Peptides against a protein of PDB entry 1MQS. Designs and how they scored, part 148

Target 1, 223 residues: chain A of PDB entry 1MQS
Amino acid sequence: ILKMLFLNKDLNNNDNITTITDDIFNQQEIIWKVLILDIKSTATISSVLRVNDLLKAGITVHSLIKQDRSPLPDVPAIYFVSPTKENIDIIVNDLKSDKYSEFYINFTSSLPRNLLEDLAQQVSITGKSDKIKQVYDQYLDFIVTEPELFSLEISNAYLTLNDPKTTEEEITGLCANIADGLFNTVLTINSIPIIRAAKGGPAEIIAEKLGTKLRDFVINTNS

## One batch from the design tools (peptide; made by RFdiffusion4, then SolubleMPNN)

Design b2_p24_3_s4 (from b2_p24_3, 14 letters changed)
Fold by OpenDDE base, seed 5:
Structure b2_p24_3_s4 (fold): chain B 223 residues (1-223), chain A 24 residues (1-24)
Amino acid sequence: as target 1 above (223 residues)
Amino acid sequence: SIEEALNKENEEKSKYFKELTKKY
Protein backbone atom coordinates (compact mmCIF):
# COMPACT_ATOMS: atom_id res chain seq x y z
CA ILE B 1 0.00 0.00 0.00
CA LEU B 2 2.75 2.47 0.88
CA LYS B 3 4.57 1.66 -2.32
CA MET B 4 1.42 2.47 -4.25
CA LEU B 5 1.15 5.82 -2.50
CA PHE B 6 4.67 6.60 -3.66
CA LEU B 7 3.76 5.80 -7.28
CA ASN B 8 5.12 2.27 -6.95
CA LYS B 9 8.69 3.44 -6.52
CA ASP B 10 11.18 1.40 -4.56
CA LEU B 11 11.07 2.01 -0.83
CA ASN B 12 13.58 1.12 1.83
CA ASN B 13 12.74 -2.27 3.29
CA ASN B 14 11.83 -1.09 6.76
CA ASP B 15 8.94 -2.82 8.47
CA ASN B 16 7.95 0.32 10.33
CA ILE B 17 5.54 2.54 8.39
CA THR B 18 6.34 5.53 10.56
CA THR B 19 10.05 5.23 9.93
CA ILE B 20 9.55 4.95 6.19
CA THR B 21 7.23 7.92 5.97
CA ASP B 22 9.43 10.04 8.21
CA ASP B 23 12.54 9.25 6.23
CA ILE B 24 10.88 10.06 2.93
CA PHE B 25 9.27 13.19 4.25
CA ASN B 26 12.57 14.49 5.53
CA GLN B 27 14.84 13.45 2.67
CA GLN B 28 12.83 13.82 -0.51
CA GLU B 29 10.63 16.38 -2.13
CA ILE B 30 7.05 15.31 -1.66
CA ILE B 31 4.97 14.84 -4.77
CA TRP B 32 1.46 15.86 -3.86
CA LYS B 33 -1.22 13.51 -5.18
CA VAL B 34 -4.93 12.84 -5.03
CA LEU B 35 -6.06 9.44 -3.75
CA ILE B 36 -9.32 8.06 -5.11
CA LEU B 37 -10.93 5.14 -3.27
CA ASP B 38 -14.11 3.12 -3.14
CA ILE B 39 -15.89 1.72 -0.09
CA LYS B 40 -13.89 -1.50 -0.04
CA SER B 41 -10.48 0.06 -0.52
CA THR B 42 -11.28 2.72 2.07
CA ALA B 43 -11.77 -0.02 4.62
CA THR B 44 -8.47 -1.61 3.63
CA ILE B 45 -6.45 1.58 3.85
CA SER B 46 -8.10 2.65 7.09
CA SER B 47 -7.14 -0.65 8.69
CA VAL B 48 -3.45 -0.14 7.93
CA LEU B 49 -2.79 3.59 7.70
CA ARG B 50 -3.60 6.68 9.69
CA VAL B 51 -4.57 10.03 8.24
CA ASN B 52 -1.15 11.37 9.13
CA ASP B 53 0.46 8.54 7.16
CA LEU B 54 -1.43 9.61 4.05
CA LEU B 55 -0.26 13.16 4.47
CA LYS B 56 3.34 12.04 4.88
CA ALA B 57 2.97 10.01 1.70
CA GLY B 58 1.99 13.16 -0.18
CA ILE B 59 -1.74 12.57 -0.31
CA THR B 60 -3.22 16.04 -0.12
CA VAL B 61 -6.79 15.00 -0.95
CA HIS B 62 -8.58 11.69 -0.76
CA SER B 63 -12.13 11.00 -1.90
CA LEU B 64 -14.54 8.31 -3.01
CA ILE B 65 -14.65 7.52 -6.71
CA LYS B 66 -18.43 8.00 -6.82
CA GLN B 67 -18.28 11.41 -5.16
CA ASP B 68 -18.27 14.62 -7.12
CA ARG B 69 -14.67 15.72 -7.35
CA SER B 70 -13.26 19.04 -8.46
CA PRO B 71 -10.85 19.04 -11.39
CA LEU B 72 -7.18 19.25 -10.48
CA PRO B 73 -5.58 19.12 -13.93
CA ASP B 74 -2.06 19.77 -12.62
CA VAL B 75 -2.17 17.10 -9.91
CA PRO B 76 -1.47 13.38 -10.38
CA ALA B 77 -4.11 10.93 -9.18
CA ILE B 78 -3.80 7.50 -7.61
CA TYR B 79 -6.81 5.27 -8.06
CA PHE B 80 -7.09 2.36 -5.65
CA VAL B 81 -10.43 0.77 -6.42
CA SER B 82 -12.22 -2.53 -7.03
CA PRO B 83 -11.87 -4.04 -10.51
CA THR B 84 -15.41 -3.32 -11.72
CA LYS B 85 -16.93 -2.03 -14.94
CA GLU B 86 -18.45 0.86 -13.03
CA ASN B 87 -15.10 2.02 -11.69
CA ILE B 88 -13.47 1.67 -15.11
CA ASP B 89 -16.15 3.84 -16.68
CA ILE B 90 -15.68 6.51 -14.03
CA ILE B 91 -11.90 6.50 -14.53
CA VAL B 92 -12.37 6.90 -18.28
CA ASN B 93 -14.79 9.76 -17.72
CA ASP B 94 -12.26 11.43 -15.45
CA LEU B 95 -9.66 10.98 -18.17
CA LYS B 96 -11.96 12.49 -20.80
CA SER B 97 -12.59 15.51 -18.64
CA ASP B 98 -8.87 16.02 -17.91
CA LYS B 99 -9.66 15.85 -14.22
CA TYR B 100 -6.03 15.09 -13.29
CA SER B 101 -2.58 15.39 -14.87
CA GLU B 102 -1.60 11.73 -14.58
CA PHE B 103 -3.45 8.54 -13.73
CA TYR B 104 -1.94 5.79 -11.60
CA ILE B 105 -4.52 3.02 -11.60
CA ASN B 106 -4.36 0.32 -8.94
CA PHE B 107 -6.95 -2.39 -8.49
CA THR B 108 -7.61 -4.07 -5.16
CA SER B 109 -7.57 -7.44 -6.92
CA SER B 110 -6.72 -8.75 -10.36
CA LEU B 111 -8.48 -7.01 -13.22
CA PRO B 112 -10.02 -9.63 -15.52
CA ARG B 113 -8.92 -9.75 -19.15
CA ASN B 114 -12.27 -8.60 -20.50
CA LEU B 115 -12.26 -5.52 -18.28
CA LEU B 116 -8.64 -4.76 -19.13
CA GLU B 117 -9.52 -4.86 -22.81
CA ASP B 118 -12.56 -2.68 -22.21
CA LEU B 119 -10.46 -0.15 -20.33
CA ALA B 120 -7.84 -0.14 -23.06
CA GLN B 121 -10.43 0.33 -25.78
CA GLN B 122 -12.12 3.21 -24.02
CA VAL B 123 -8.81 4.89 -23.22
CA SER B 124 -7.71 4.48 -26.83
CA ILE B 125 -10.82 6.27 -28.06
CA THR B 126 -10.05 9.27 -25.83
CA GLY B 127 -6.63 9.73 -27.41
CA LYS B 128 -5.23 10.37 -23.92
CA SER B 129 -3.51 7.06 -23.25
CA ASP B 130 -0.28 8.88 -22.39
CA LYS B 131 -1.87 10.15 -19.20
CA ILE B 132 -2.26 6.58 -17.94
CA LYS B 133 1.05 5.94 -16.23
CA GLN B 134 0.31 2.66 -14.48
CA VAL B 135 -2.24 -0.14 -14.41
CA TYR B 136 -1.39 -2.35 -11.44
CA ASP B 137 -3.01 -5.08 -9.42
CA GLN B 138 -2.56 -4.92 -5.68
CA TYR B 139 -2.63 -8.34 -4.05
CA LEU B 140 -3.80 -7.53 -0.55
CA ASP B 141 -4.40 -11.11 0.51
CA PHE B 142 -1.02 -12.28 -0.63
CA ILE B 143 0.86 -13.17 2.55
CA VAL B 144 3.85 -15.26 1.58
CA THR B 145 7.30 -15.34 3.11
CA GLU B 146 10.44 -15.09 0.98
CA PRO B 147 11.33 -18.77 1.34
CA GLU B 148 7.95 -19.64 -0.13
CA LEU B 149 8.48 -17.63 -3.30
CA PHE B 150 9.37 -19.51 -6.46
CA SER B 151 9.21 -19.12 -10.23
CA LEU B 152 8.26 -21.61 -12.93
CA GLU B 153 10.55 -19.70 -15.33
CA ILE B 154 7.84 -19.33 -17.96
CA SER B 155 8.60 -16.31 -20.09
CA ASN B 156 5.79 -13.96 -21.08
CA ALA B 157 3.14 -16.03 -19.34
CA TYR B 158 1.01 -12.99 -18.63
CA LEU B 159 1.19 -11.80 -22.23
CA THR B 160 0.34 -15.23 -23.58
CA LEU B 161 -2.63 -15.67 -21.28
CA ASN B 162 -4.01 -12.22 -21.98
CA ASP B 163 -3.30 -11.81 -25.69
CA PRO B 164 -6.57 -11.84 -27.64
CA LYS B 165 -4.82 -13.78 -30.39
CA THR B 166 -4.09 -16.66 -28.08
CA THR B 167 -6.48 -19.54 -28.68
CA GLU B 168 -8.47 -21.27 -25.98
CA GLU B 169 -6.52 -24.42 -26.66
CA GLU B 170 -3.24 -22.62 -26.14
CA ILE B 171 -4.49 -21.12 -22.89
CA THR B 172 -5.71 -24.49 -21.67
CA GLY B 173 -2.41 -26.06 -22.56
CA LEU B 174 -0.42 -23.40 -20.80
CA CYS B 175 -2.63 -23.65 -17.72
CA ALA B 176 -2.06 -27.38 -17.65
CA ASN B 177 1.69 -26.88 -17.84
CA ILE B 178 1.58 -24.33 -15.04
CA ALA B 179 -0.51 -26.66 -12.91
CA ASP B 180 2.00 -29.44 -13.49
CA GLY B 181 4.82 -27.17 -12.44
CA LEU B 182 2.99 -26.12 -9.31
CA PHE B 183 2.17 -29.72 -8.51
CA ASN B 184 5.81 -30.68 -8.76
CA THR B 185 6.75 -27.79 -6.53
CA VAL B 186 4.20 -28.80 -3.91
CA LEU B 187 5.51 -32.33 -3.92
CA THR B 188 9.02 -31.05 -3.44
CA ILE B 189 7.98 -28.94 -0.47
CA ASN B 190 6.12 -31.94 0.93
CA SER B 191 3.12 -29.95 2.13
CA ILE B 192 -0.40 -29.54 0.81
CA PRO B 193 -1.22 -25.88 0.34
CA ILE B 194 -4.48 -24.02 0.53
CA ILE B 195 -5.11 -22.81 -2.99
CA ARG B 196 -6.49 -19.34 -3.60
CA ALA B 197 -7.12 -17.96 -7.07
CA ALA B 198 -8.98 -15.16 -8.76
CA LYS B 199 -12.27 -16.25 -10.30
CA GLY B 200 -13.18 -16.10 -13.96
CA GLY B 201 -9.73 -16.39 -15.51
CA PRO B 202 -6.69 -18.57 -16.08
CA ALA B 203 -5.89 -18.57 -12.38
CA GLU B 204 -9.13 -20.40 -11.67
CA ILE B 205 -8.38 -22.96 -14.36
CA ILE B 206 -4.94 -23.55 -12.91
CA ALA B 207 -6.31 -23.82 -9.39
CA GLU B 208 -8.88 -26.40 -10.43
CA LYS B 209 -6.31 -28.47 -12.27
CA LEU B 210 -3.89 -28.30 -9.38
CA GLY B 211 -6.61 -29.18 -6.90
CA THR B 212 -7.55 -32.24 -8.90
CA LYS B 213 -3.95 -33.37 -9.09
CA LEU B 214 -3.46 -32.94 -5.37
CA ARG B 215 -6.66 -34.78 -4.52
CA ASP B 216 -5.70 -37.65 -6.77
CA PHE B 217 -2.27 -37.78 -5.23
CA VAL B 218 -3.60 -37.84 -1.68
CA ILE B 219 -6.01 -40.63 -2.53
CA ASN B 220 -3.27 -42.66 -4.14
CA THR B 221 -0.82 -42.09 -1.29
CA ASN B 222 -3.31 -43.03 1.39
CA SER B 223 -4.19 -45.86 -0.47
CA SER A 1 11.53 -11.31 -3.52
CA ILE A 2 7.75 -11.45 -3.65
CA GLU A 3 7.70 -7.72 -4.03
CA GLU A 4 10.03 -7.87 -6.99
CA ALA A 5 7.96 -10.60 -8.62
CA LEU A 6 4.77 -8.62 -8.16
CA ASN A 7 6.42 -5.51 -9.51
CA LYS A 8 7.54 -7.39 -12.58
CA GLU A 9 4.05 -8.72 -13.16
CA ASN A 10 2.56 -5.26 -12.80
CA GLU A 11 5.12 -3.82 -15.17
CA GLU A 12 4.20 -6.46 -17.72
CA LYS A 13 0.52 -5.69 -17.22
CA SER A 14 1.09 -1.99 -17.71
CA LYS A 15 3.14 -2.67 -20.81
CA TYR A 16 0.46 -4.93 -22.20
CA PHE A 17 -2.17 -2.31 -21.48
CA LYS A 18 -0.21 0.29 -23.41
CA GLU A 19 0.13 -2.08 -26.32
CA LEU A 20 -3.61 -2.70 -26.29
CA THR A 21 -4.35 1.01 -26.40
CA LYS A 22 -2.26 1.22 -29.55
CA LYS A 23 -4.05 -1.67 -31.19
CA TYR A 24 -7.47 -0.20 -30.69
Scores: peptide ipSAE 0.485, ipTM 0.912, DockQ to the pose 0.401; fails the geometry check
Fold by OpenDDE base, seed 3:
Structure b2_p24_3_s4 (fold): chain B 223 residues (1-223), chain A 24 residues (1-24)
Amino acid sequence: as target 1 above (223 residues)
Amino acid sequence: SIEEALNKENEEKSKYFKELTKKY
């Protein structure tokens, strides 16, 4: 998250958030930026950072993407939003209206290829592609509740898994979604965990799916 | 590291995006 707030520049990760922000604040000229969020990403940011942390990171104002926002044509903007067609269209509209000087686009999870192509096509039509500085996937689709505890905030997960009326397909789909969220979390933490799950239930299914994803990732990245 | 791999992937994605904007 901090890296994103500093325009995805390299940061010294050996220090806590306060130390990092203080050091940067004292050593470098602060670039003031606007932070654009949606409901999901707002929860994510709020779970990890304080308002003062945002200020120290150079965030002068933060707003919801669907909110009416005043133009700040001389201010760069950081978007941290869900990878949806709706959000893409809003970003493009903001670009068309020259709402900000530069656009740093960060998605909470992976932007699918079809949406990436759609974004590129729309941006191309505007003739303002140079204002788009970054298009990144942050894989921050979770909420930190405690230092060692997090939530994927999947609605009604417990109820779905325990309802006898739930179909096998629905359970499998939910398990896949949970595994995807856990995978993103692992990538964010930059550590591959030992997976432990109860046998004979949904947890085992999730563990298996997650294990497969992690193995595939390690093989593909040679890491 | 995983972080380095992700950074590389994002850089590639950003590059690919720029290329796509030129294509259209």
Scores: peptide ipSAE 0.483, ipTM 0.912, DockQ to the pose 0.693
Fold by OpenDDE base, seed 1:
Structure b2_p24_3_s4 (fold): chain B 223 residues (1-223), chain A 24 residues (1-24)
Amino acid sequence: as target 1 above (223 residues)
Amino acid sequence: SIEEALNKENEEKSKYFKELTKKY
């Protein structure tokens, strides 16, 4: 969250929010920003940060996305909102009206491909795509404790899986590689996970492949 | 790190978004 408030710049890993905000405040010129929230993200922010923390992060004002907001054309905006069609439409309207100087868009969870394409199409029509500086997913719903996160270090995985020019064979191959990596990780942890994946996409393919590998492994080991 | 992985994914997403805006 703090990283988001500082426009997703690299922050020195200090464990204390206050120390981070103080260090940035003292070392760098504060960039004043507007924070745009919805009801859900407001609850999230309020649970983690105090009003003073927002101020120290350079948040001058925070408002609900559905509320009428005054234009601040010289001020950058951070959107931290749910990945919904309604929010996308509002962001695009704000862009059309030049409500802010720059748009840093952060979704509280993963924006699905169809909505990303919709956002891109609408932004393209405005001719103001240059004002969109970031489109990020924030995975706040998964307080994955740091010790349990791993990277498979697969280059351009997202681009490959989402590029319409990518062949089915390429997708299948990449999914197999990802499943292999996950399988190796599971074996290292020495526990059988419950696999959850979104339906209708590469995640499902990966989950199925991983499930098969795990089942085969268990059968072969017990045999 | 997880943070690095997430950052990379978000960078790729942002890049993909920009490419889409050019196609439309």
Scores: peptide ipSAE 0.483, ipTM 0.912, DockQ to the pose 0.397; fails the geometry check
Fold by OpenDDE base, seed 4:
Structure b2_p24_3_s4 (fold): chain B 223 residues (1-223), chain A 24 residues (1-24)
Amino acid sequence: as target 1 above (223 residues)
Amino acid sequence: SIEEALNKENEEKSKYFKELTKKY
């Protein structure tokens, strides 16, 4: 998250949030920028950072993407939003209106190819592609509740998975979503976990899916 | 490392995006 707030520049990962923000703040090398969020990413940011942390990271204003925002044409913007068509359209509209000086686009999870192409096409039409500085996936589609605990914030997941009326298709779909969220979390923590799950239920399905994703990722990364 | 891989992927994504904007 901090890396994103510092325009995806390399940061010393050995320091805690406070140390990093304090060091940068004290160096007077802060670039002031706007942070644009959606409801989901707001929760994510709020779970990890304090308001003061945002300020120390150079975030002057943070706003919701769907909110009417005043133009700040001389200020760079960091978008940290869900990879949806709606958000893409809003970003493009903001680009068209020259709402900000530069656009650093970060998605909470992987932007699929079709949406990437759509974004590129729309941006191309505007003639302002030079203002798009970055299009990154941050894989921050989770809520940190405490250092060793996080939540994917999937509504009624437990109830759905344990309701005998839930269809196999629904369970499979939900398990896939959970596995995706966990995968994103693993990527974020930069460590391959040992996966433990109860046998004979949805947890095992999730664990298997996650394991497969991780193995595939490791193989692809080592290639 | 995972971080390095992700950074590389994001750099490639951004590059690819820029290339796409030129194609359209």
Scores: peptide ipSAE 0.483, ipTM 0.915, DockQ to the pose 0.698

Design b2_p24_4_s1 (from b2_p24_4, 14 letters changed)
Fold by OpenDDE base, seed 4:
Structure b2_p24_4_s1 (fold): chain B 223 residues (1-223), chain A 24 residues (1-24)
Amino acid sequence: as target 1 above (223 residues)
Amino acid sequence: ETLVIVPGPPLTLKTPIKKLELPI
């Protein structure tokens, strides 16, 4: 949570909350931010942090995402909300309306890929993707920055990969499609990424397929 | 699960790939 409030910068984890906030407060210029919460995240924040802690973290105001919030176009916003279609739509609407200067989006739980893709698609349509500074999943511990936020436009990928009724063939087929999409994306960047994936799941399958495609491409282009 | 793509060596001296983490 504290890491999030400091825009997901690396913090020394071994210090007490008060020590961290005091040290950061004393060492760095405070960036004043708005904190946007939902009901669930409000309970989480309230259980861990005091109002003074929020202030020391540079939170000038906190509000519920569903509340009518006044625009603060010169102030960056931190969203800490559940990964729901409703919340994504609200965030996108806030983006469209220039409600804040910058958007730091943190989801309280695992963000399904389909919702990430939906977010990416909607943001792209707004033409204001530059205002999205990060998308972070608190559960999966992943962060996507604005320049990296893209969609493969694959519908229901997360649902398909996580449905126990999905066949191995369907999973393999979907993983191939994802790998193809990623491959095409990587080619546009003109660099070879390092790929890491969790073992024993679809991510590994995708990583292997993508790795193979990239290796084959490099071999064929250098030949 | 998570697929993480981190910057590798650029094929050209131009734009490095940034770290991309995708939920899967």
Scores: peptide ipSAE 0.046, ipTM 0.448, DockQ to the pose 0.193
Fold by OpenDDE base, seed 2:
Structure b2_p24_4_s1 (fold): chain B 223 residues (1-223), chain A 24 residues (1-24)
Amino acid sequence: as target 1 above (223 residues)
Amino acid sequence: ETLVIVPGPPLTLKTPIKKLELPI
């Protein structure tokens, strides 16, 4: 929770909440931000943090996601909410309306892939993906510094990759197609990506294929 | 399983590609 409030920066885990907040408060410029919660996350936050802890973490305002919230277009927002379609739609609407300057999204539990894809698709349509700085859940630790969410428009990719009936050949073929799509997209970004993938699954296969393509491209362009 | 692509530095002749594998 504290890590989230400090925009998922590395914290010294050996310190108590007070020491962590005091050290960060003293060592770094305080980034003032809004904290957006739901009923479940409110209970979680209230169980471990005091109002003073939130203030020390730079939380100037906290609100429920379903409440009518005033726009603060110059203030970054931390969302700590349940991974639901409803919450995703609200976040996207907040993004569309330029309600905040930056969006740090933290889900209270695992975000199903279908919802992640929905979030990505909706954000892509807005053209404001650059405002989404982070998306986290209990299994995802990634910082999006310059986020552009895009879809490769591959139908049922998630289902295919997660269906135990899918053959290895089908998985490999799909991973190759995804890697090709990602490669083409990366070429348009004009930057060398850092590729993060879970080990032991399709994500690793895709990452390896993409990495190879990118390396080959860089070598060929430098020659 | 999630693949995350994080934009890196501009494409230059000497820019290394970094792969970060995250444990699930």
Scores: peptide ipSAE 0.027, ipTM 0.410, DockQ to the pose 0.144
Fold by OpenDDE base, seed 1:
Structure b2_p24_4_s1 (fold): chain B 223 residues (1-223), chain A 24 residues (1-24)
Amino acid sequence: as target 1 above (223 residues)
Amino acid sequence: ETLVIVPGPPLTLKTPIKKLELPI
């Protein structure tokens, strides 16, 4: 998250949030930015950072993407939003209206290729592609409730997995979604976890899916 | 049923961010 707020520059990983923000604040001229969030990303940011942390990161204003936002044509904007068609359309509209000087786009999870192509096409039509400075997938689709506890915020997961009326396809689909969320979370921890699951249930399915994703990722990164 | 995730040894995961190139 902090890396994103500093325009995806490499930060010294060993420092506390306060130390990182203070060091950057002291060493670099603060570039004031607008942070644009959606409901999901707001919860993510709020679970990890305080308002003062945002300020130290150079965030002058934060707002919801769906809210009416005043134009700040001389101020760069960081978007941290869900990878949806709706959000893409809003970003493009903001670009068309010259709402901000520069656009740093960060999606909370993987942007599907079709949406990436849609974004690119719409941006191209505007003739303002030069204002799009960055597009990133951040893989930050989770809530940190406590230092050692996080949530994927999947509604009724327990009920769905334990309802006898739930189909195998529904269970498999939900397990895949959970594994995706866990994968995204693990990537932010910068370590490969040891996964333990009870045998014979959804936990095993999730563990296997997650394990496969992690192995594939490691293989692809070491390759 | 409990899924337990335990931190493993430090792994230098490549940057948990993916830069996307816009096909423009």
Scores: peptide ipSAE 0.046, ipTM 0.437, DockQ to the pose 0.460
Fold by OpenDDE base, seed 3:
Structure b2_p24_4_s1 (fold): chain B 223 residues (1-223), chain A 24 residues (1-24)
Amino acid sequence: as target 1 above (223 residues)
Amino acid sequence: ETLVIVPGPPLTLKTPIKKLELPI
């Protein structure tokens, strides 16, 4: 639970919760965040943590997922909720409305495949998958493999994108070609990806174009 | 800059998460 509250960073193990929170508080910069709970997780949190522990973990406010919550678009949110269709739909709605800056989703128990697929699909349609930073359950054992590098075999792409003499139209055209290649690659993986790109450059353009293609594809396939 | 594509949540428990990176 404490690990979750610190965005799943490494924590020191100490004898008691107070010591753990104090040590963590002293060792790292506190990120202020919102904690969203349901009835079940509220009982769990209340049994283990005190209000002061939440504060030391950087929880500025905690709320029930079903209650009306004020938007805090500049504040990251931690969800700790049951893996239900209802909760997933609410999270996605919160994402759509830009209710928070970042989403750290933690399920109280194992997330079934069908619900994971539903979450991924809905998130992909929103075009805001970049705001979802984490999805965890206590039983998820994911093996993160090494990054895979591949080539689209586009000649002089690097030169074109980095040459200050390249026109905006040329960059846009190349980015469209790259996005098309990436789209085809993603289809072979048979997964809805989270796309991350640096802002203010070709990567952002590619990400936007790719996102649009993926959304259109998902919408058309489900219709 | 780098474009990173991370597969969505795994469809099954213990599904390897692949990360696709494109240096651009």
Scores: peptide ipSAE 0.049, ipTM 0.440, DockQ to the pose 0.099

Design b2_p24_4_s2 (from b2_p24_4, 13 letters changed)
Fold by OpenDDE base, seed 1:
Structure b2_p24_4_s2 (fold): chain B 223 residues (1-223), chain A 24 residues (1-24)
Amino acid sequence: as target 1 above (223 residues)
Amino acid sequence: DVLVIVPGPPLTLKTPIKKLELPI
């Protein structure tokens, strides 16, 4: 998250949020930015950062993407939003209206290829592609409730997994979604976890899926 | 069923961010 707020520059990983923000504040001229969030990303940011942390990161104002926002044509904007068609359309509309000087787009999870192509097409039509400075997938689709606890905020997961009326396909689909969420969470941790699951249940399915995703990722990153 | 995730050895995971290039 902090890396994103500093326009995806490399940050010294060994420092706490305060030290990082203070060091950057002292070393570089603060670039004041607008932070544009959606409901989901607001929960993510709020779970990890305090208002003072945002200020130290150079966030002068933060707003919801769906809110009527005043134009700040001389101020760069960081978008941190879900990878949805709706959000893409709003970003493009903001671009068309010259709402901000520069656009740093960060998606909370992987942007599907079709939406990436849609974004690119719409941006190209505007003739303002030069204002799009960055597009990133951040893989930050989770909430940190406390230092050792996070949530994927998957509604009724327990009920679905334990309802005898739930089909195997539904269970498998849910397990895949959980594994995807865990994968995204794990990627934010500079460590590959050891995964342990009880045998014979959904936990095993999730563990296997997650393990496969992590192995594939490691293989692809080391090659 | 409990899924337990414990920190493994530090792996230099490539940056938890993926830069996307716009096919513009």
Scores: peptide ipSAE 0.044, ipTM 0.438, DockQ to the pose 0.462
Fold by OpenDDE base, seed 4:
Order: structure tokens, then C-alpha cells, then sequence
Structure b2_p24_4_s2 (fold): chain B 223 residues (1-223), chain A 24 residues (1-24)
């Protein structure tokens, strides 16, 4: 998250958010930015950072993407939002209206190819592609409730996985969603985890899916 | 069913971020 707030520059790996923000605040000229969030990303950021941390990162204002936002044409904007068509359309509209000086777009999870192409197409039509400075998948679709505890905010996951009436398709779908969320979470931990699951249940399905995602990611990042 | 994720040896997963290039 902090890396994103500093426009995805390399930050010194320090375990303490406060130390990182203080060090950056003291050593570098702060670029003042607007942070645009959605409901999910608001929860994510709020779980990890405090308002003071945002301020130290140069965030002057944060707002919801769906809210009416005042134009700040001289201020760069960081978007940290879910990879949805709706959010893309809003970003493009903000681009069209010159709402901000620069656009740093960060999706909370992987942007599907079709949506990437849609974004590209819409941006191309505006003639303002130069204002799009960054587009990132951040893989931050989770909530940190405690330092060692996180939530994927998947409602009724336990019930669904343990209900005998749940179809195999529903289980598989849910396991995929869980694996995606876990993948995003695991990427934020500076280690490749060892995954252990009980055999013969949803945990195994999740473990296999997660393992595949992690392996694929490692291969793709090391090539 | 319990899924346990144990931190493995520090293989620094490279940046939890992926820069996307717009196919413009």
C-alpha cells in the first residue's frame, strides 16, 4: 500500500509503517495527491493505514470513486479501486474531464484482459493517454483485521463450504474466489508460503488453486 | 477443514504489484 501511495517507487523495506512514512516525509519532497477509493479498497486501506499515514504519504484528500469529486486539475490522482467496468468508466470520465493532472491507476486485484483492453480503447479515444502514468495490479483485495489476521470478506464462506446442499460448482467457484484472495494476500508477505491442507475437502481445492497461482506467478516474475 | 499457510523460506516474492501496459 505505501509503495502505491508513493507512486510505486521502491521504498526501503522497514517493518514499521510509521518509520517508513516518517523517513520518506523527512527525506523527500512530498508530492501531494488525491486518493480515489471504492468501498472495498477503503476498507483495505483503513485496515492498514491511519489518516495520518495517508497525510504523510502526501494524500491531501481521499474520496470514493462514485462520489462527486471536485476537479483538481493540477493535482495527481491515485486510483486504488476494484477492477470493474464501472470503475474503468468512471476513471475514463475523470480523464475526459481533466479532473486531475495525472492518473495513477491501481487495481485491487488482477485486471482481466478484456477490461484492460476496454480501458485502453476508451483512453485512446480521449486522446489523453499521456495523463495515464501508471496502471498496476496491486493484489490488495483483503482486509487486515489484526497484524496476523486478515479477512477476504467472503460472506457465508464457511456455511457454503459445509452445507451438504451446496453444489460442486458452487464449492469450486467459492474455492476459486478464496484462492484468489489468498493469492493476493500471500503476495504481500515477503515469502512463498508452504501450503498445507486437509485432503478430501475444500481446503485441498483451495490449496491446489493457490499453489498453482503462486507457481505461475513465480515463474512469470523470474523469467 | 483447515488450510494452513506457513511462511516458507524468504523467497522474496517480487513486488506484489504488476505494472500493466495499456494495449493502446
Amino acid sequence: as target 1 above (223 residues)
Amino acid sequence: DVLVIVPGPPLTLKTPIKKLELPI
Scores: peptide ipSAE 0.055, ipTM 0.462, DockQ to the pose 0.487
Fold by OpenDDE base, seed 2:
Structure b2_p24_4_s2 (fold): chain B 223 residues (1-223), chain A 24 residues (1-24)
Amino acid sequence: as target 1 above (223 residues)
Amino acid sequence: DVLVIVPGPPLTLKTPIKKLELPI
């Protein structure tokens, strides 16, 4: 998260949040920015950072992407939002309207290829592609509740997985979402997990999906 | 059903984030 707030610059990872923010605040010129969030990313940020941490990162204003936001054409914007068509359309509309000076786009999870192509196409039509400075998948689709505990904040996940009325398609879809969230979390922990799941249920499906994602990622990063 | 994830050995991930290039 902090890396994103500092426009994905390299940060020394050995320091606590306070030390990082203080060091950057003291050593570098603060670029004042607007932070644009959705409901999900707001919860993620709020679980990790305090308002003072945002201020130290140069965030002067933060708002929801769906809110009516006043134009700040001389101020750069950081988007940290879910990878959805709706959010892409809003970002492109903000670009069209010259709402901000620069656009630093960060998705909370992996952006599908079709949505990336849609974003690119829409941006190309605007003729303002030069204002988009960054596009990142941040893999931060979780909430930190305690130092050793996190939540994916998937509503009714337990109920859905245990309801006999839930369809196989719904279970498969939910398991995919859980596996994506776990994948994102594992990447932030910087360790290879040992995954154990009971056989014959959703846990096995999740474990298989997560294992595949991790293997694919390791192969792609080592190549 | 219980899914247990146990931390393993450290993995040096080159980039926990992915920079995307817009296919423009």
Scores: peptide ipSAE 0.053, ipTM 0.459, DockQ to the pose 0.483
Fold by OpenDDE base, seed 3:
Structure b2_p24_4_s2 (fold): chain B 223 residues (1-223), chain A 24 residues (1-24)
Amino acid sequence: as target 1 above (223 residues)
Amino acid sequence: DVLVIVPGPPLTLKTPIKKLELPI
């Protein structure tokens, strides 16, 4: 997965995920990228990486392939999606619309030859084959049960949190909105999660706000 | 979307990666 996030460049295999991300982050040239996922691949990424790991890998925005996505014509995109006709058609449509500068396509499992030929044919018709930089089979098909993944459907949240031009007030406001969404989700599932956040970033702010909301709720319900 | 990743158990997925070429 990390190799994919670094555009399938060779990474030192002997290092912990944290060491790899720290070493690369300390290397001055982070290429900022968009990560496009489906439901299945989102579960895969979420099971292996922390949000901070994505950020350290240069992922500025991540979204579902079926969601409406804003064009970022100057930003390269990494697709990590299931090898389906539907996903291929969406990728080709994104290519036609110049949604991103470059396309790094990674399938979660082996792409059948008929679908590879279909992809090639459609890309050829667009005349934009030069924008397809990579196509990989990643073989990351593991069953994560769907019940553990949800979206707050907050558009551009990641971009806002990671844009150096974003004000502290905007970050704090967005973190409050995320904490509210998480709180509502927790109440819906009638369980109290263990909240872990990295120190020194938006995740800590969200965790603190969510923790406060949960404590206040428990106090008010038990009284 | 802000992905808040709650670390599950560390899955070191050593999976094979295959580069594909488009038959264009």
Scores: peptide ipSAE 0.043, ipTM 0.369, DockQ to the pose 0.184

